# Designs tried in a protein design run: peptides against a protein of PDB entry 3PUK. Part 106

Target 1, 227 residues: chain A of PDB entry 3PUK
Amino acid sequence: ERGLKSVVWRKIKTAVFDDCRKEGEWKIMLLDEFTTKLLSSCCKMTDLLEEGITVIENIYKNREPVRQMKALYFISPTPKSVDCFLRDFGSKSEKKYKAAYIYFTDFCPDSLFNKIKASCSKSIRRCKEINISFIPQESQVYTLDVPDAFYYCYSPDPSNASRKEVVMEAMAEQIVTVCATLDENPGVRYKSKPLDNASKLAQLVEKKLEDYYKIDEKGLIKGKTQS

## One batch from the design tools (peptide; made by RFdiffusion4, then SolubleMPNN)

Design b2_p13_4_s4 (from b2_p13_4, 5 letters changed)
Fold by OpenDDE base, seed 5:
Structure b2_p13_4_s4 (fold): chain B 227 residues (1-227), chain A 13 residues (1-13)
Amino acid sequence: as target 1 above (227 residues)
Amino acid sequence: MTTPKEMEEFFSR
C-alpha cells in the first residue's frame, strides 16, 4: 500500500522487528505513550503477532514478571520511559524479563544512555535508535507530538520565548524524522502569519535537514527533492 | 554524543 502509514510500518518492521527476530521466539513488547499511538496508527495487533509479539504491555504500568521471555522495548528516549525500563531490569534477582531489546524512536541523550549502561547493560541484547518521531494520520498527513506546542507557539508572554524556541526545535526534529522516513529532502513551504511561527519552524527544519543529510550514515548527500 | 553505531556495538551480542 502506498502512503505514509505503510511506509512507517515498513520502516518499523525492518528497523525493529526484523532486527531482533529469532525464529520461533516470541517477545513481549513494551510501549510508551508515543509508541502506542505510533503503532496504533500504522498496524494492527495481528500484524504484531506476525512479527513475533505475543503481548503488548504499557511500560508505565505495573506488570507481572515473565522471566522466561525476552522483551522488546519500543520507546521514546525520555527519562520516564527509560526509568520504567530500568525498573524492569534494575534488580538482578527480580528482572521482569529474560533480556531486553531496546529501540528508541529518536536520539537517546548521553545521560540516559549512560544510565542504562551503568545499571543493566548485561540484560540488553540490542539497543538502537530509529528515526520515527511522528504519527501518520493519512497518506500524506502526520502529526507531531510535542507537549505544549500550541501554548508556547502562540503565547503572547515574552517570558515564554525561550520555551517557544525549544518547542520549535523539537517540532523541527520530528519533521526531519518524517523526511528521513520518506527518504526525502524537500523544499519547505509554509504560510506566513503575523507571528512568523511557520517561517521560523521552516528555517529550523531546513537547517536540521541539512545537518541530517550531511552526517548521513550512508555518506550520501541528498539534494532538494520536490516539496 | 554516543552515536547509533557506538550504541549498537556496545549492546549487540
Scores: peptide ipSAE 0.046, ipTM 0.698, DockQ to the pose 0.734
Fold by OpenDDE base, seed 2:
Structure b2_p13_4_s4 (fold): chain B 227 residues (1-227), chain A 13 residues (1-13)
Amino acid sequence: as target 1 above (227 residues)
Amino acid sequence: MTTPKEMEEFFSR
C-alpha cells in the first residue's frame, strides 16, 4: 500500500512537473497558501530542485521581476490567487516573468478563466487542472483546507445554516479529489451522532463522486471500491 | 462550463 503522500507527489510530478519540463530549463514556482501546505506535506526542497524549480515564491507577496525566466504557477483557482497572477502579467512592459505555466488544484470557475483569457492569454504556455485539494498527513490520513469549517459545522446559530452548506460542499469537493487521486470510488461510511452533519456530508460526497466518475475522461464509470 | 480539455487546448502553444 503506497502512502498517500507518495501518491500525491507522484500525481503532482506527472501532472505538473513532467508536463512542463524542458531539458536544461529552470523555472520559478509560484505558490499560494494551499499549495505551499500541499507541497510541504509531500516533498522536500531537494525534490523540487530535481524537478527544475530554482526558486519558490509566494504569489501573494510583492516580487521582483525575473523577466528571463518562465514561471510555474501552482495555485488554487481563487480570485485572490488569480488576481495575483494577473498582476504579474497585466501589462506588456511590466511582465514579471517570460511566460507562465498554470496548474490549478481544482476546477477553475468560468468567471476566473475568462478573466485570464481576456488579459494574459499570450503569456500562458499551459493551463491545466490537476484536482488535488487536500493535504496528506499520513499514509491514509488527510486534512481539508476549508476555512472556518469547524465553526460553521458545529454552530447552533440558524443564521449560519447557509454558510454551513457552503462549507460542507467545499469539504465534499476536496474529499472527491482524494478519491480521484487514489483512483477509488469508495462507499461512504459515517457516524451519525451527535449531529446529522456527517450524514449530510456523506450524501454530498456520494453525489459528487457519481458526478465525477460519470464524466471521467475515459467515459468509464468506475464501480464502487471498498474503503 | 469550460472543460479541462478545452482549457488545455486554449493555452497550448
Scores: peptide ipSAE 0.046, ipTM 0.711, DockQ to the pose 0.683
Fold by OpenDDE base, seed 4:
Structure b2_p13_4_s4 (fold): chain B 227 residues (1-227), chain A 13 residues (1-13)
Amino acid sequence: as target 1 above (227 residues)
Amino acid sequence: MTTPKEMEEFFSR
């Protein structure tokens, strides 16, 4: 059985590090909160060194410029992370790094993408979306980065219904990235409780899986896997 | 909606 951690690392290595690797070149890697947790869960610092990363920096922190080095941004497509990136490259006179390679952990909204294009396109050498928006904890266990998920999913307040739906959608999307990472189209199983949260989430996941595999990069429609 | 391919084409140098 494939350990989820090893699968995630292999995917990151292929999709991110191999994609931007240049012989003899070292990069500074910028991480946000999610990707810090993600990489911490599936690799060691020695692994990153082997991939040409000399220094890891938190994108949210104030950092001294290293203008001679290129930066690898492995970040979530959030306004916060994008804004930090833009601060690094938004000024012609105050670029913190030589150039940027950007890899988003999920779909980048058009609004953020357009903002990046308008502000610092000349500084960007690569910009890609990868689909890893979960954190592997063990071989078959992962967690999702959905703020306040518990609160909205279990709130009895009807006013939170719309927020609950948003949270459920976000969770479903992240679960699909797990399936994509594992290259599986599973039959979704859930534990029934008095609340229909699990059932609702399962339905969302199934729908999104169907949509995902319709547009699969490999052009393959996968049947249901036994998982 | 911007596709991954479009994003790559725009920024790749």
Scores: peptide ipSAE 0.035, ipTM 0.688, DockQ to the pose 0.707
Fold by OpenDDE base, seed 1:
Structure b2_p13_4_s4 (fold): chain B 227 residues (1-227), chain A 13 residues (1-13)
Amino acid sequence: as target 1 above (227 residues)
Amino acid sequence: MTTPKEMEEFFSR
């Protein structure tokens, strides 16, 4: 039992690997910076082999074509990762793999989704969002992946106020994915001072939790949990 | 905004 790590792995196994698994079929898995950290935190290479993954490749690197194999893209919905995918399948003559299964760690912006539809739709067998945007560290501990979060949250420069708000929103979204993964709707607790960062973040999380649990997976309203 | 369901349906093969 690995607590949060085991829960995250179980979710990935169900949402990604079980979704695209075919008996006797091996796939190449493509990872970006975030998903490399995510999988490293909650599974071993032997676990991935059991799920039908033969090799793992970095999506940012130049890779040799393996045109007879299908590719599993487990990536963040970022312009960088999407552009790398588009290079793999954007041209019929330059297709690196037989077909693609795409699983995004979070909501894919319409702009990126439209680019994918316009360029590579015939090569894609699956495209899903699984809503895991955090890294499990311990049984009850996780870390967020928000670029420059420390800098903007603790910057004494008032000119960074707008950027601080953007960072807070991103952090709140990731915290909500933790709650969703654990199937929890908790009361939010925080420690105030010397800055109002914790209070602001708590308010954003509460609001986003309310929005998320208006309708759960079963179409019902989920009440607050005691966690 | 494209829903997860719409995304899945579009690319399902």
Scores: peptide ipSAE 0.036, ipTM 0.683, DockQ to the pose 0.650

Design b2_p13_5_s1 (from b2_p13_5, 4 letters changed)
Fold by OpenDDE base, seed 5:
Structure b2_p13_5_s1 (fold): chain B 227 residues (1-227), chain A 13 residues (1-13)
Amino acid sequence: as target 1 above (227 residues)
Amino acid sequence: EEPVFDHRYSEYK
């Protein structure tokens, strides 16, 4: 059986690299904090070279223009990453790269999307959402990336209740992306503790899974698989 | 080279 890492890599290869591949063309790839970790977990630099990536750059850092090359942005749909992209193409100065291919790891909010459109839509050759918002580990293990998840989920402060819900929603969304990536509809298993976080998260996951499969799979009903 | 956008992007452009 192929591990989760190979599955994730295969999806990225298909959804990103194959999607923007042009014979004989090299691209600069821009990564953010999450996608750096993601790619590091499932591929090597040699793999990226094979996919036509000449160099990877950190989107958060100042970079010299390479105006003759197209850029592949594999980034999270966050204000920080989007703002960095906009600085590359939306400034009064000359754009840093010839054109942009943008692949978001998750759904990009309309606010950010509209901001991109208003600023530099003419520079964008591709813009897609690929729904990979987790980091694969060995076998079928993965890590979620939700800032301050531990703090809010286990906070005894009632004032954090709303924030806890937001965090749990984000976690549930990421779990659903794992399921989508693996093409699975798992029967969620959990052990509830006094805070009942596991139960709440499970409910959110189940709800989101139902929504995903009924909407995105043409109304197909997929049976639950082993979780 | 023709741009390729997801459905949402195409609607907004």
Scores: peptide ipSAE 0.044, ipTM 0.676, DockQ to the pose 0.273; fails the geometry check
Fold by OpenDDE base, seed 2:
Structure b2_p13_5_s1 (fold): chain B 227 residues (1-227), chain A 13 residues (1-13)
Amino acid sequence: as target 1 above (227 residues)
Amino acid sequence: EEPVFDHRYSEYK
């Protein structure tokens, strides 16, 4: 009934803002390329102000320290974004903010997660994965953020086979986050012609959905629903 | 305030 944008916003509000909310406290929010697009698609600046965000900063840019304020990092679990975070807190004498709350849009690889813990654990209040890695466009419509997905998936060049697999895995993972956000376990429908890409993607989605719900905190296994 | 780390990557992958 409600649009996907509203569902996504509600998820972010509960999983991120409510999780780190402190009455009367303002935070600086750090965004990367993906989360900038994500928030822009489902909220306004006034909404963020209501959630205790005083200013939004680009994590990739050089920023002046605001040592009296805590920082909310809403970022993708990528080496680039993580490295930017580490630069903010890697040195005790050069910490840009008072403390950090980190919320990843997807599962963070162990290598990156361990790197964060080893370097900046004393500065981190929360570090969580919220599993929102898609951009809502319209009601029940979303856009996947997978670079060059179209090119690699439909490339006839065999040299792109490995990249095609990586892209399809990323797409499948993002689709699962949509289902998780909507609390749905859909039956996947697709058209396979002229290539087998759609069939393969569907299989990946089904597998990942199964894995996700098996490890759900409530231990709930939902039946197939229409989607 | 005690830091909270919630990582489920190892369970998922």
Scores: peptide ipSAE 0.263, ipTM 0.784, DockQ to the pose 0.767
Fold by OpenDDE base, seed 1:
Structure b2_p13_5_s1 (fold): chain B 227 residues (1-227), chain A 13 residues (1-13)
Amino acid sequence: as target 1 above (227 residues)
Amino acid sequence: EEPVFDHRYSEYK
């Protein structure tokens, strides 16, 4: 048992599976690219069976309708994943499943959220944001899922400065979700490299941690925790 | 089964 993996699993179990659990009911679970990696990193298929999942399906693939079963969508708030969901429930006569439970791994932008509301609100029984945007690897090690992070962060081209900043912001957000999951407010530490990306990232993380705890604790900032 | 939504979704329903 590795600490971070168990913590992530416990959070998913509480926030997702316990939230939509019904005794004797089985659900089909739909995953995207990120959540497939996430669940694979912290649980086994036997664990999912115990939580009432009969089968896992890829949201991007064509699937046969199972109209008598409810579907659990554990997905990232991306246009691609949302569009796939809308294809399942966008038509009243062609719904693939009985109903939907939706759990997003991060904040869903208003544009995507409004699109869901307008198309299939009556088919949705649960809709929540869980805020898990990282992959646990070791007891205290995790992997960030930020596309092209390596390319832009290590680019010597000044023309990539704006994109580099966006990537750094995304990385900082994911680090904050780790801290939130662990219920910690650590002192940020880093090893500097010639490009000084670590210093900038550290500053972003510190700022975002402050914002998170102000919101979560109704204006109170949690003290620094050794980590 | 009673629906459970976040604040944004509950307001719309």
Scores: peptide ipSAE 0.041, ipTM 0.696, DockQ to the pose 0.224
Fold by OpenDDE base, seed 4:
Structure b2_p13_5_s1 (fold): chain B 227 residues (1-227), chain A 13 residues (1-13)
Amino acid sequence: as target 1 above (227 residues)
Amino acid sequence: EEPVFDHRYSEYK
């Protein structure tokens, strides 16, 4: 059976690289913190070269313009990453690259999307959301990228309850992206703990899975699998 | 080259 890493790579190759591929064309790829980890977990630099990436750059860094080359932004839909993109294309005189292909790892909020649309829509050749918001570790192991998740989930301070819910929501969303990537609708199982975090997270996952498969790209409703 | 967007992006363009 193929490991999660290979599945993720195949998904990225199909959804990102194949989607924007042009024969003989090289692109600069811009990564943020999450996508750097993501690609590092499932591919090598040689793999990226084969996909037409000449250079990978950190989107957070100040970069020199390469105005003759198109840029492939593989980034998370966060204010920080979006702001960096906007700095690259927000002004005609300050455009760092010829054009942009944007692939978000998850749903981009309307607020961020509208900012992009309002300032640099003409610079965008492609924009897509690909729903990969997890880091594959092993064949069946993945890591969620939710800052301070452990702290808030296990905080005994009731004042953190609201933030805990936000964190759990983010975790649930990322788990659903794993399911989407694996094309699975798992039966969620959990063991209750004193704080019942597992139960709450499970409920969120189940709800999001239901919503996802009701409106999935393939229009399919799948039965629950044992995963 | 004409921009190509996903469905949601096209709706907001």
Scores: peptide ipSAE 0.043, ipTM 0.683, DockQ to the pose 0.283

Design b2_p13_5_s2 (from b2_p13_5, 6 letters changed)
Fold by OpenDDE base, seed 5:
Structure b2_p13_5_s2 (fold): chain B 227 residues (1-227), chain A 13 residues (1-13)
Amino acid sequence: as target 1 above (227 residues)
Amino acid sequence: DEPEFFHNSSKYK
């Protein structure tokens, strides 16, 4: 009931399900790798049924058309997931579903966003971005999903410095989405290691938090909270 | 039934 899992679920319920709810309407939900893990971590199939989801499908798999039903795409803003969506609606005669609602788990790059608009705007009822790019584990624990994070962060090879920076940025971004979800601006605490990765990450998080709260929807600058 | 697109220009929103 309490904890990060419940907070995440409530956020999804409010930002996604309540947002696209129509009385008596059932939807097919399309998930990618990340959102499958995300939903599995914070809800049950029964919860999804209560929210009007009849079936969940993997966006990467071949699926039979269900043209009479609308689809809810809850996906990460990646080229792979977007391409799968575009294939579902690219042809007027071969649309997989009646229409689509799209909710991205994070900021969708302009290039992908514009590509969707240009290709499938008539099939889309709503397209929004939410900020949930982490997996809740328990009450106050979450995991980041950054490919090759371990490898690059702990690589002794100096040639990986640039890639390490990219990974650190991605990690920091995901941490900021946690903070946004929890409505917190935590003071960043870390234990330094010989590679100073924790310090670098902390600095990135602090910077991104500052940017987030300066430009948030409320226009409020929040003080640091204890976390 | 017109499509509604909501896009944040900011990466942090």
Scores: peptide ipSAE 0.336, ipTM 0.818, DockQ to the pose 0.560
Fold by OpenDDE base, seed 1:
Structure b2_p13_5_s2 (fold): chain B 227 residues (1-227), chain A 13 residues (1-13)
Amino acid sequence: as target 1 above (227 residues)
Amino acid sequence: DEPEFFHNSSKYK
């Protein structure tokens, strides 16, 4: 009975809000383009208030300093979002907030992670990756956030073959995060279409699922779930 | 409180 939206919300609540909760403390939450869509899809402002969020701000916009409050950064691990964070804390004299909690929606590249540690470690309380890179739409429906996915996947131009593969890899990664969120290892099903995009994507998903469960928190390989 | 960093580099190694 509980749809994908509620599952995603529960995951965010436990992995983000419960993780950085402090009694009586309010935080400012910073969102990027993806996490704005994500939270809008699975919660209300009242839910965020209950989790100790007083104000939501866009990380890309210029913001007034609130130096007495801690900030919760719920962002994608992109150069753009990371650069905005670094501007908030990169200088001792220019700190926007008292301290930061950072939660990435996906694996953060080592280069970006190390850049954060080198520049702002004293201002950070926690930095984690929670692996939610999809938007829930309905009980069993989600939307992938892969830029230009439609353009490259349906392009008949052979010159786009390499870009098509990159897009399919990104799509497969996001599908794996859905499975991880649901704690499922499903059998992959697809409908064949021209250019065999569905078959290629299915193969990538199967491979990535295997890799994910091999390196999960428990180090266990789960059997396939019938769905 | 000391900073706590959690990072999984498995995807990139």
Scores: peptide ipSAE 0.348, ipTM 0.832, DockQ to the pose 0.597
Fold by OpenDDE base, seed 3:
Structure b2_p13_5_s2 (fold): chain B 227 residues (1-227), chain A 13 residues (1-13)
Amino acid sequence: as target 1 above (227 residues)
Amino acid sequence: DEPEFFHNSSKYK
């Protein structure tokens, strides 16, 4: 069974493809490392064709201009991905595409969001955050995409303490996006470990879940569910 | 076509 994959695909279809759909219009889709893995986990190329995507391109690579076509950027809100977007549209003389739709997989930092607006607002048709920051594996299994998570979480070196905190924050944020996607607010459970990482992460998840449901579009605090 | 920006800044407050 592929329940989680189906949920993720439905969310992407509704939040991204349906949101920017225009009859008879084809788009080029730009992906980063995370969204490449994400889409590969929950759809096929034929599915993307049905949604009006003619071709997918890697945002990190040099690409030839296709000035007559609009581009759909489905990317993570990272400096690296945003910088690649800015290179495509930042030039006053040459833009790679006709216009851009941007959909971030998570909340975009204010500084980064403002940088985009200041540099490329005239080229952007729509910019949204859809909050899917996990990879579905099986029916109810997912993986987090946090670079060097194992290294920092289990490092005995005190110099990595700050990086460890950043990694745990990122992990907690991604877990919250899973809960939001599944419309669940589970009680957090964990096993104790020597470094107490599980306890710290659990606390972060609980706090972020609370904050998310308070600030969501519905403005409703949902009760806890069984996970 | 006017650009539409949707951003939830409350997350970072």
Scores: peptide ipSAE 0.356, ipTM 0.833, DockQ to the pose 0.645
Fold by OpenDDE base, seed 2:
Structure b2_p13_5_s2 (fold): chain B 227 residues (1-227), chain A 13 residues (1-13)
Amino acid sequence: as target 1 above (227 residues)
Amino acid sequence: DEPEFFHNSSKYK
């Protein structure tokens, strides 16, 4: 498949599974709400088994310790998901797993990152940010995980203006992760809507794309591509 | 094995 789903899966294979792979080692994988949807959209359980995942667990649920196995946390950088991780490794006697690999789907705020380092550094083998914050639906189509996006973006109430901006920022960030995953720097195209939301979002995307490519590993700014 | 942390703080600058 040449579609977005296959690209996302290949990115996860390289950035997550290959990164923490050890021959003959099985891991428990912990997922949150977003990463559950993400993996469900681009792989099957059999694919995860091939990558050395024996069991998938929901990070939000209470789980029995499996102290002999390492855990792979593939989670969003949210306070809720981070707090669940911290509970798994908060004390030596209460450690759920042997050690942890953490892969965040987006940039982790410094406050959360520092909290993890301060509390659980000895239990962590590796912590990375892989920047995949979208759900692939079709070959060239994706959905965004932004709660109440439709409601706030199309609200005529001026009191929702600040929330609308927050939603648009979140949408723009997730769109940039699509571009990063595809290794593309697209020219943004849109059709104007009654509230000019499309124009505002497009501007945010362009700005964030510029920022992203300025700080990429190679420091290379790519030319605009068709998308 | 020392833990390896990779964090990009530049997004917040």
Scores: peptide ipSAE 0.349, ipTM 0.828, DockQ to the pose 0.633

